# Ledger of designs, part 120: peptides against a protein of PDB entry 7UQJ

Target 1, 160 residues: chain A of PDB entry 7UQJ
Amino acid sequence: PELYQNFNITPPRGVLFHGPPGTGKTLMARALAASCSSDERKITFFMRKGADILSKWVGEAERQLRLLFEEAKKHQPSIIFFDEIDGLAPVRSSKQEQIHASIVSTLLALMDGMDNRGQVIVIGATNRPDAVDPALRRPGRFDREFYFPLPDVKARFKIL

## One batch from the design tools (peptide; aimed at target 1 S55, target 1 (a further copy) G59 E97)

Design b2_p30_1_s3 (made by RFdiffusion4, then SolubleMPNN; from b2_p30_1, 19 letters changed)
Fold by OpenDDE base, seed 1:
Structure b2_p30_1_s3 (fold): chain B 160 residues (1-160), chain C 160 residues (1-160), chain D 160 residues (1-160), chain A 30 residues (1-30)
Amino acid sequence: as target 1 above (160 residues)
Amino acid sequence: as target 1 above (160 residues)
Amino acid sequence: as target 1 above (160 residues)
Amino acid sequence: KQLLYYSEVPEPPAIRPMTPEQLALLFKLQ
């Protein structure tokens, strides 16, 4: 908090982790959660898979998202990690509009409804950032991005 | 080879990486591949997803597995990484036996057909080790297992 | 440790993470620490900045390094992460020889004095691997190197 | 012999890229 105040930086509500599969996006989110957890300050880590929310909670996905954000707010400081967020909020294609539109609209509203002083970070991970609804990438949502490069092909391990 | 020769260790033919999703299985496989690559000894890394082989190559999956192992053998030293290997070789359930049986039998034969002097390591990653066909977990196949624990949220990062 | 035991690989005493700034070196070190931590096996993560050891502990840097390694040994399994390790152990230039020589010699001795069975991994991160004293890059020290490439925007590795 | 890493996904233009330091800072500060 204090450092954000000193730098006049609003803490990002949402960070998009993107990069090729197996670049450690999920691992990094967990590591960040763990690294910020101290004995004095436990961070609660919520993990959901975008496709699992859609498949398990058909018709209740909106309610489950609301409950997730409420629980994250209750257990501040917290991280909500959406793995494969492109599975939850795919780019709107003409034929699948209604069901995805309601889930996306709910997620947008939940991201927008987070108080600027909240200690809830939302991390979305995707292998396909262009498959994420552009509305989620607007300021106040997933407006920060972190690229996970492939490990170098040319890593010179001189094993002597 | 030289490291294994120097330590008198038979290189494992197959290693099963297992643990909860987002524990870094794929990242570790890539990091291992990178770490074993030197200027003198470049390791070729082949990545396949078990479900993708099954879905993209329905009816040709066996041929694609053979080609993969031949290519890995041609490009030695090499690592074959199967992500979600439980999707390629699920535990045999009574009703879906035949198609899975042929793919599994091909993979078993390819694992068994690797020369003990081969510089091909096979890494299988799964979130469900109990969903992998037990025949793949026998000696000479995926006979080494590595568990990827969840990052402890309570990891005592004592930054003194 | 179990990975290294299971593979019968001597755990690298030191791994050098190198690459351009902003490539995730520090982040990956934390991710690795977190991924190796389980409920049963907590990994202790020690983070030090090379320049901070030199600047904060002018005249006591050697003692602080010894204390760091002792504490890491006491809290095994552990990771010591040196961020900007080139700031701690710069390549020897003629005029600044004595003070750097003692700190470098202490770090070398501490790396060499680690028991081969120790569960302490040392990770050094640098943006300038050529600015790290070559003595630190010898076998039994930072003998493994991991390059962090710049995000290649265009890394179309077409899996044909 | 190159380690062939496979990615079909182009990096999107980051609206606001975070450096690892910024990301680490973000998490240390919360």
Scores: peptide ipSAE 0.040, ipTM 0.285, DockQ to the pose 0.027; fails the geometry check
OpenDDE base, seeds 2, 3, 4, 5: peptide ipSAE 0.009, 0.008, 0.010, 0.038; ipTM 0.174, 0.258, 0.235, 0.271; seeds 2, 3, 4, 5 fail the geometry check

Design b2_p30_1_s4 (made by RFdiffusion4, then SolubleMPNN; from b2_p30_1, 22 letters changed)
Fold by OpenDDE base, seed 5:
Structure b2_p30_1_s4 (fold): chain B 160 residues (1-160), chain C 160 residues (1-160), chain D 160 residues (1-160), chain A 30 residues (1-30)
Amino acid sequence: as target 1 above (160 residues)
Amino acid sequence: as target 1 above (160 residues)
Amino acid sequence: as target 1 above (160 residues)
Amino acid sequence: KQLLYYAEVPEPPAIRPLTVLQLELLFKAL
């Protein structure tokens, strides 16, 4: 809190972690959650896979998203981490438009509604940032991006 | 390499990275590859997904594994990282026995044949170590395991 | 910890994370701390900025380092993370030699004294590894280096 | 056929990349 107040940095509502597979996006989100959890201020970390929300919750994905955001609000400060978020909110393809559109619209509404939701941060991880619906990448949603580079092969980790 | 040389530790032929999703298995494998790479000794990092070997190379999976190990030997010192290795070498279930058995047998033979292969380390990552064929977990194969725990929410980051 | 135990690798006393800003050094240190913390084995993570040790503790920096290492020992297993360690232990420049020399000498002595200190790992992060006093990069200190490359756009994933 | 997938890393869109520091600050400020 104080850091954001002092720097006048509005805490991003959503952060998109993107980069090649195995660059540590998910680990990072967990590490950040752990690093920000103190004895006085336990951060609750919620993890969901985008594809699992679609596959396990057919017809209830919207409800599950609502419940997730309610639980996150109830247990604030909270981090909601969507792994493989491209699987949750793929760029609108014509043949699956209705089902994906409703889930995306629900996620959009849930992110837009976070002004009144307290201390909840949403992290989306993807290997394909361009496969994420551009509506999610707008200000007030996943408006901050963090690229996870490959460790360059030239990274001389001299383990002496 | 030098760590293993200095400690006279026979480098494990295979290391199984296991633990919940997003605990950094793939990141750690890349970090280890980068960490062991020097200017004089570039480690070649090969990454494959277990499920991709099965799906993309139907009928050629064994040949692709052989080629992978040959390329790794040619570019030694090398790390072969199998992400989601439980998808490549599932526990032998009765109904899919023939195709999986031949891939597993090829991987077993390739791992057993590493004595003459120089400096190649194989890392398998799985979220389900118990879903990996026990034959792969025997001495001379994935005989070393590394558990990636979830970062405990209770990890007291005392920022003193 | 278990990696080092299972491989009979003496855990490095110090690991230097180096690379351009924004490459994930601090983030990786937190991730490693979190990933190594279990319910049974809580890792205590201490974070300090090198410049803050110099600026906030003028004339007491040595004492603060001692206290930090004592607290880390008391709460073992522990990770001490020095962010911007080049600010703490700059390469000896003639005009600031006396003050920096005493802080560096204290850190050296504290790292050398870790044989009797139990399970404490020190991670130093820097954007300028060449700005770190070479005495800190000797065996038994920051003898392990971890380069965090920029995502070179050309990082050829040879996905073979 | 060695399919060298050159994933052209698309130019990171003009979205202000969070520095690791900003990301850390982000999480510390929770």
Scores: peptide ipSAE 0.021, ipTM 0.270, DockQ to the pose 0.029
OpenDDE base, seeds 1, 2, 3, 4: peptide ipSAE 0.032, 0.014, 0.019, 0.022; ipTM 0.279, 0.179, 0.236, 0.215; seeds 1, 3, 4 fail the geometry check

Design b2_p30_2_s1 (made by RFdiffusion4, then SolubleMPNN; its pose is not in this set)
Fold by OpenDDE base, seed 1:
Structure b2_p30_2_s1 (fold): chain B 160 residues (1-160), chain C 160 residues (1-160), chain D 160 residues (1-160), chain A 30 residues (1-30)
Amino acid sequence: as target 1 above (160 residues)
Amino acid sequence: as target 1 above (160 residues)
Amino acid sequence: as target 1 above (160 residues)
Amino acid sequence: PPPVPPAPLRRVLPEDEPVLELPEPPLPPP
């Protein structure tokens, strides 16, 4: 967030962190949240797991997403981190169209409805970016993507 | 790995990584795994998510655990990383005793059955150490525990 | 620490963490320190910033290094983490030879003087491994190096 | 099952999580 103000860059509404499991996506999202917090401006960090929103709130997932975005908007500046976002908004497969369509449509509407002046950033983390609905990866949504490579096996054998 | 040789400490068979979600537990486990292979000695890193072993292998979770430990033993030196181990071996609540009892008992037996000279380390990661069966946290199992604190804002400015 | 006993690997006295600023070197060092403490054996973690030892203790930096290593030896098992070690032990440039030579020589002597059975690990973190005196990167000192890649620069420009 | 209360919004305010101060051994007095 802070860097975009310094560069006069319009902050992305959404950033997609992708890469193999255990590459530090969640750690980086937390690190970014606290790196953008000064003593004067604390960033509120909201974390949700995509599969948990679907499983805990069957039929209420839309309402929980709305409440999450409203709470993030009340506690600006804020980061909403979706861990395993491919679990929340999987690519629309022909067999489960309706329920996934509603959650994806709600998330799309919430991301599109974020005011350009709002201090809310959404970070999605996934191990499978191709399993995320392409509609979420469009400009004004998750329009920035960040790859977390596996740290090379050779380099690490020197720490242990 | 390296500190225990210096310390003449019997290396634990199991290490429990615990702390808030997104504190780098999985990254650290991969770091450790990748940190123990030289060009001459590659460590084989096995990663399993606790909930995935339960969900994919309902009724076969015991067999899959046995196969995992056998494969890790064949590919020594090796690390078995259980992400979300509280999902694989939750504290036995009074209502689901039988199925969890078998998986926990199998994991206990596999950890107890590791040769003291075996080059297999088990790392469990959890956000809730108190949700892990205390039988797994005993000497000869997950007898070492590591807390991953939320990095302080100042430490995050050093990570950014 | 633990893996070296399992693998019959002589534990390094020093590990060099290198990579761009913001790649989690300091976080990893703290997590490794926390990762070696059990209820029965707490690892004492000493953190020093290389530039702070030079700036706060002009003329006493050698004594402060000796005291740090003595204290780490008293509080075994211990980790000494030097953040920005290139600030403590820069490559000897022709114009500042004497003062830097003494600090580097003291650090070399302290690392060489660690007993092979001593329970003290030294971790150095730098953003510039080539700015660290090559004498520190020799076997029996910082003989193990770990690269923390920037998650792709394009992606940092996409988060920034 | 009663709705599990939404996981408390951890205000990651730097304030109150006790940094498990790995007891920095007191810097020897100057």
Scores: peptide ipSAE 0.000, ipTM 0.330, DockQ to the pose 0.037
OpenDDE base, seeds 2, 3, 4, 5: peptide ipSAE 0.000, 0.000, 0.000, 0.005; ipTM 0.273, 0.340, 0.303, 0.349; seeds 2, 3, 4, 5 fail the geometry check

Design b2_p30_2_s2 (made by RFdiffusion4, then SolubleMPNN; its pose is not in this set)
Fold by OpenDDE base, seed 1:
Structure b2_p30_2_s2 (fold): chain B 160 residues (1-160), chain C 160 residues (1-160), chain D 160 residues (1-160), chain A 30 residues (1-30)
Amino acid sequence: as target 1 above (160 residues)
Amino acid sequence: as target 1 above (160 residues)
Amino acid sequence: as target 1 above (160 residues)
Amino acid sequence: PPPVPPAPLRRVLPEDAPVRELPEPPPPPP
């Protein structure tokens, strides 16, 4: 949020962090949340794991997503971080069309329904950006993508 | 490694990284792995997610753990990183005693069976150290624990 | 620490973290400090900002450095983290030779005076490794260097 | 099983990491 206000840039609603596991995507999302929070303007950080929303809330995942976005809107400025978002909104495979379609459709509607003036950022982290439904990667949703490379093995041997 | 040589401390075989989700535990483990390899001495980094070993290898998790430790021993110096280790070796809840007991027992035996002179370090990451079997947290296993706090807001403004 | 004992590597007294601002140097130092503390053996983490030692302690910076190293030695095992170490020990420019020379000389003497068996690690973080006095980057001082790459610039422009 | 209450919204209050910050020695008296 604050980064974009300083740049007079319209804040993207969604940012996709992608890269190999353990490249610091979740850390960076928390870092951004912490770094956009001032003493006067605390950013509320919401974290959900995509697989947990699906597995814990079978049949209620849509309601839980709605509640999450409502709570984020109520506590703005806020960041919603979806860890393993490919687990929440996988590419529509032919065998499980209906259940995934509803969750994806709800997430799409929630991201589309965020007002441009709302101080809510959605960050999705994935190890496989190609496993995320392309509909989520469109403008007004996860329209910004960030690659987290593996920290090079050679450079770090000098810490130890 | 190097901090403990200075300390004349016997290097633990296992290190438990714990703290809130997205505090950089996995990044730190990769960091340490990347941070021990020289051009002459590459450290082999093995990463497994605890839940994946359980879910992908139902009934073979013990064999997969044995193979992992054998491969790590073969490619020493090495680091075995278990992400979400509470998913691999949860505290024995009364309702699922047998399957978890065997995996925990195998991991305990593998950690106990590492030679003190072996160049294999095991790093476990968890968001809930209390959800890890206390038997894994004993001396000669995960006998060192590291808390990853939420990075304070002020420190992170220097990251942006 | 522990990783070096397993590798029979002499632990460096000093590690230089370098890279652009916001690459997680301070976070990594705190995480390493957190990452060496057990329930039985807590590592004391000392953090100082190089500019603050110079600005707050004009004329006493040498004494403050001595006190810091004494306190770190008293509370070993310990990590001394210098954030913005280029502010503490800038390359000797011709116009301000005397005051900076004394602080650099004191830091050099303190790092040289650490016993090889002492349980004190010094981590310096800088955005400009070339702005750090080369005398600090010699063996037995900051003899290990760690580059923190920017998460690829194209990615950062997509956050902003 | 009773619905596990949603993990409490951690207001990222700066939980004072119990870094035993050795208290900054009091500024020398003026």
Scores: peptide ipSAE 0.000, ipTM 0.326, DockQ to the pose 0.059
OpenDDE base, seeds 2, 3, 4, 5: peptide ipSAE 0.000, 0.000, 0.000, 0.000; ipTM 0.215, 0.326, 0.210, 0.318; seeds 2, 3, 4, 5 fail the geometry check

Design b2_p30_2_s3 (made by RFdiffusion4, then SolubleMPNN; its pose is not in this set)
Fold by OpenDDE base, seed 1:
Structure b2_p30_2_s3 (fold): chain B 160 residues (1-160), chain C 160 residues (1-160), chain D 160 residues (1-160), chain A 30 residues (1-30)
Amino acid sequence: as target 1 above (160 residues)
Amino acid sequence: as target 1 above (160 residues)
Amino acid sequence: as target 1 above (160 residues)
Amino acid sequence: PPPVPPAPLERVLPEDEPVLELPEPPPPPP
């Protein structure tokens, strides 16, 4: 309850932060975690990079995702932040089907298996929302999307 | 004309943003794009990481660079931002000659082929200007260099 | 002398910046370098990512570390910043022993071989201090640790 | 001696960092 109240968002299973690269999506996810943490209620922040999951957890990525979701559930209230989630769950191009399909399927199952009453928020960040498997963007998964525009920089950079 | 007026720089084919890593080179390139964009005139911002070009586009990197420049030309006014350009165009060490040589040669040709009247700016960002092929730093390519100093953090970080 | 006075820290051989990912450890290390640089005295800032050392310098990582420390010594006053140092010096798990052991042993020897009078500071940044080999965290190495908490973001992000 | 306990770095974040007004998500595709 409180975690979602602090987000002022209807409790999503997942929130997709999308926008151009270096719009501070990662900073925002952390900012949210910090803003939602009080002295009385610490939010546990889990972060993984999509590319790191694929590169470091080859053959164990599914198990590591399961463990991550279990830890996040154990340490409620929690945020799971997937940075560069397009790296983890690329749109299935005809060539990359097998390895990505299993990881994506596991992530889908983990997100679908989250009880809506759990104080776990999943945040995915991407520069390319269209490069994220549409199955992840369906209701009950990353069903909320926040666009990170380019900062209006007119005022900040006097380029001399 | 207007794009270059907004930069207050003589229209370079390329601008090299160099400086220590995380000085906001990417943020600045985007900030410039945003500052130069009005409601009437949107600047299209293309971004690629040098390392991603080499890793993801193995065997097609040249074609992808050509397509990127064609898209940038089609969507004028535009900025092509190469983040970590030292990853794309490393100084030719004696061992890495063949694959890098072709990509660098393609990028050189694309930059040389830019009509000076085109509203395309190429921004390269690097932490290591000396790790960028000197051929890219010649007149008519990345002939302007902006140093991104470390932000003067004296005022920001009271290290207790 | 002056470099360490500018840090307002007892001259450590190494400082470990740890804290959640994107708490600006890299930004701080750089900020320190800038704060310690004057017009009269430029600090040379060397940065390497731990993961890049392992991936790019396979078989030469030890030599590249030696060269880095030699360059840092040559360009005193200097800062060597290892970003993601947990990637370079992971806690020796039973499976990754040989390659990591040699790199870690080399880094240990280089840190131990630093004359305390040298104007070289080594900063390691990690998201996982417990994933850094405890041998690096011993006195005379990374014997000072700075925790980077999540920025108190309550004031900054009015999430509308 | 044991490693010095981590001192918290007080980040003086400049007040003037842009509030990222996150625009509301576009409605999910139908």
Scores: peptide ipSAE 0.000, ipTM 0.272, DockQ to the pose 0.020; fails the geometry check
OpenDDE base, seeds 2, 3, 4, 5: peptide ipSAE 0.000, 0.000, 0.000, 0.000; ipTM 0.211, 0.314, 0.278, 0.345; seeds 2, 3, 4, 5 fail the geometry check

Design b2_p30_2_s4 (made by RFdiffusion4, then SolubleMPNN; its pose is not in this set)
Fold by OpenDDE base, seed 5:
Structure b2_p30_2_s4 (fold): chain B 160 residues (1-160), chain C 160 residues (1-160), chain D 160 residues (1-160), chain A 30 residues (1-30)
Amino acid sequence: as target 1 above (160 residues)
Amino acid sequence: as target 1 above (160 residues)
Amino acid sequence: as target 1 above (160 residues)
Amino acid sequence: PPPVPPRPLERVLPEDEPVRELPEPPLPPP
């Protein structure tokens, strides 16, 4: 956050965390949520799993996304963390196009509709960045990507 | 592993990591795998997702579990990490009993069949420890549980 | 980064990641460095190990710290990550006072000398926050601390 | 031969089709 304040950078509306599973993407997102939240300025952290939004809310996934973004906006400053966002917004494959296309389109619209002054950050985590719809990876959406490398064995010995 | 060897502690066959999503369960499993791996003694880290084993291997899930344990045994010392193990071994509910029961029974048998001298550790991670079949949480299986607390809000402010 | 822009929060000059080894502190720092870097605005990530700065640069540690901060300032936006910062800035003990005191004083001065508008974040990671000189943990320095909980220490004893 | 750098454990799990997980009931609100 501080780097961005100092840089007068338009905050990216979305950040894609990608990297091998268990590289701390979700922990990072929580840590990011938490590092922005003071006793006076609690950041509300919303976490959803991509597959859960699709599966739990079949036929309401779009509505639940809207509600999530509305709730995040109500409780701003907030972070929306989509774990396994590749499960929410898979690359459009021809055989399942309509339902996934509508959810992706809703997420796109919600990310595009975030006012640049909005105190809502969207973090997507995936193990498969190439499985995320390229439309989500465009400027104004998940326009920033973070590779979470596996901790180097030597670095692991430095953490332990 | 080395700590257990040095302490003459019978290594637990299984460890359940539980706690809110994004508390670093998967990261910890990888960090542990790495901390136990020296240049001379590389620990092989096998990661599977509980739901993926059920879903990708419908009808072969038991075989894939066996192969995973055999491969882990071949590449010992090794860690098998089941992310979202509640997806692999849900509490036995009456309406889906047979398929889940067979996979759970296979996992139970594989964990029970791990020779105490085996250099294979099984880590299960879940956000819902109560959704894991209690049979897996018994001595000789996932007999050890770790809560991954959410990082404290004050601690969170120091990352962002 | 974005949340801080929206919050008009004075960026902490330093963030202390503390917690047991293997909790992903280094991984977190790298992921934060990545999270702030866009294709247009690459954050330069400088990683140093506290003990390496002391050991490799005996008699030049202060100079290397200055060079590191100068280089970080040249390549801003930047993150300086000190892994094992307790090795760089141990609590002043009477028997090694002068050399450690000078390095700590240099780091203090460098952190104090970072203009609040400076696009340099300093992250220190330690397994022993109490071994870090309290002067570094004061406002305007490592005034923010993140506990990276172990998944319960009993988890280490369940995996290792 | 130059030492092959340790390959990241990028075992890309094969792109097996996303099996529709059945909707788990919503966790009760905190």
Scores: peptide ipSAE 0.000, ipTM 0.367, DockQ to the pose 0.039
OpenDDE base, seeds 1, 2, 3, 4: peptide ipSAE 0.000, 0.000, 0.000, 0.000; ipTM 0.318, 0.231, 0.361, 0.312; seeds 1, 2, 3, 4 fail the geometry check

Design b2_p30_3_s1 (made by RFdiffusion4, then SolubleMPNN; its pose is not in this set)
Fold by OpenDDE base, seed 1:
Structure b2_p30_3_s1 (fold): chain B 160 residues (1-160), chain C 160 residues (1-160), chain D 160 residues (1-160), chain A 30 residues (1-30)
Amino acid sequence: as target 1 above (160 residues)
Amino acid sequence: as target 1 above (160 residues)
Amino acid sequence: as target 1 above (160 residues)
Amino acid sequence: MEEERERRERERIEEEQAEQRAKALEEAAK
């Protein structure tokens, strides 16, 4: 957050961490949350799992997302980390369209509704960036993407 | 494995992962094992820790190493991962020469005894490549080395 | 550190990272150290390995632990990371009780002797939380525990 | 095999693009 203000860079609303499982996406998100917290500026870290939002909050998922974003705004500067966001916002497949469509639409609206001055960063982590709804990857949402290589896929190709 | 056949490259018998502690060497080895496993071609992953081979198998360490390599050959394609191989094959220091010498000599013989057609890859991970017996780093043994940099604190500062 | 002051939570003197090997515990500890370091507030990161404290410092282990904690206090804010703390403080097994008992007792005393205002955080990492002496897991010591799941092998199998 | 090679090649291209984006972000932050 502060780094973005010091560099006159508008803090991204959303950052997508993508890469193979166990590449440290969740680890990095937690590390970022811890690192952005200074004595003067404590960052509140909210972690949710995409599958948990769908499964634990059946029928209340939209409300829980709204509450999460409101709470994050109340406790700004804050980071909302969605682990396994591909579980929350899968590419619209025909068979489960309605429930996923409503939750994804709610997430889109919440990300669009964040004022640029809000000190709320959203991090989504996925192993399948192509399984994330392209609407989430647009400017003003998850507009920055960080690939977490399996450490040295070049080493893997050199090893494999 | 198959990549090496296609390039007429003899698959390395051994790959040394080295770098500061917590750079993801163990994570990489597991990720390699997982990624090389397809539905048609499951790779069997054997993990041992260098210090455990010395301490848990006092007097039986050589036999356990032989059994490990036989089991890996039986379950090929397979990966043998030695975590903290510097604990198994330390540079020959004068005070514990005999026990370490026998275990290291056994590991050398096992690596030399792997037929080039064997689908057994040996990965050694260490924080101290200079503490690994140079005999293990010769051609036909751990003849490929991969440095695991601390995932650039600059990359964290780039994300921060 | 700072998160705890705002919540009127006494910063834990110790945090236990536990989970299967290669879940990134060491990577997280380094990540936290790097992340808590700003240009204005550099956190000094001390890393020791449990087995090294026992084996390399035979007869001097207690002194080396005291020196480590003194140095960490001198360079505060600081993090002391014990990798493989189960190797340093195994559950008291009858056959090696005396040497382990003295080192564990020293670590307990050092953790108890940290003033609540000290900017020294102790992180212990283990693959076997049940192999860590329960005395270390008491309030005022490693009183916070974080599980590092294997990044879901289910997520890996879903990606494979 | 070929699909996995293509996938790894895509991952490599994405890595190179991510490194380029990271460099571009670093250059844009200058």
Scores: peptide ipSAE 0.000, ipTM 0.232, DockQ to the pose 0.030
OpenDDE base, seeds 2, 3, 4, 5: peptide ipSAE 0.000, 0.000, 0.000, 0.000; ipTM 0.226, 0.188, 0.175, 0.310; seed 2 fails the geometry check

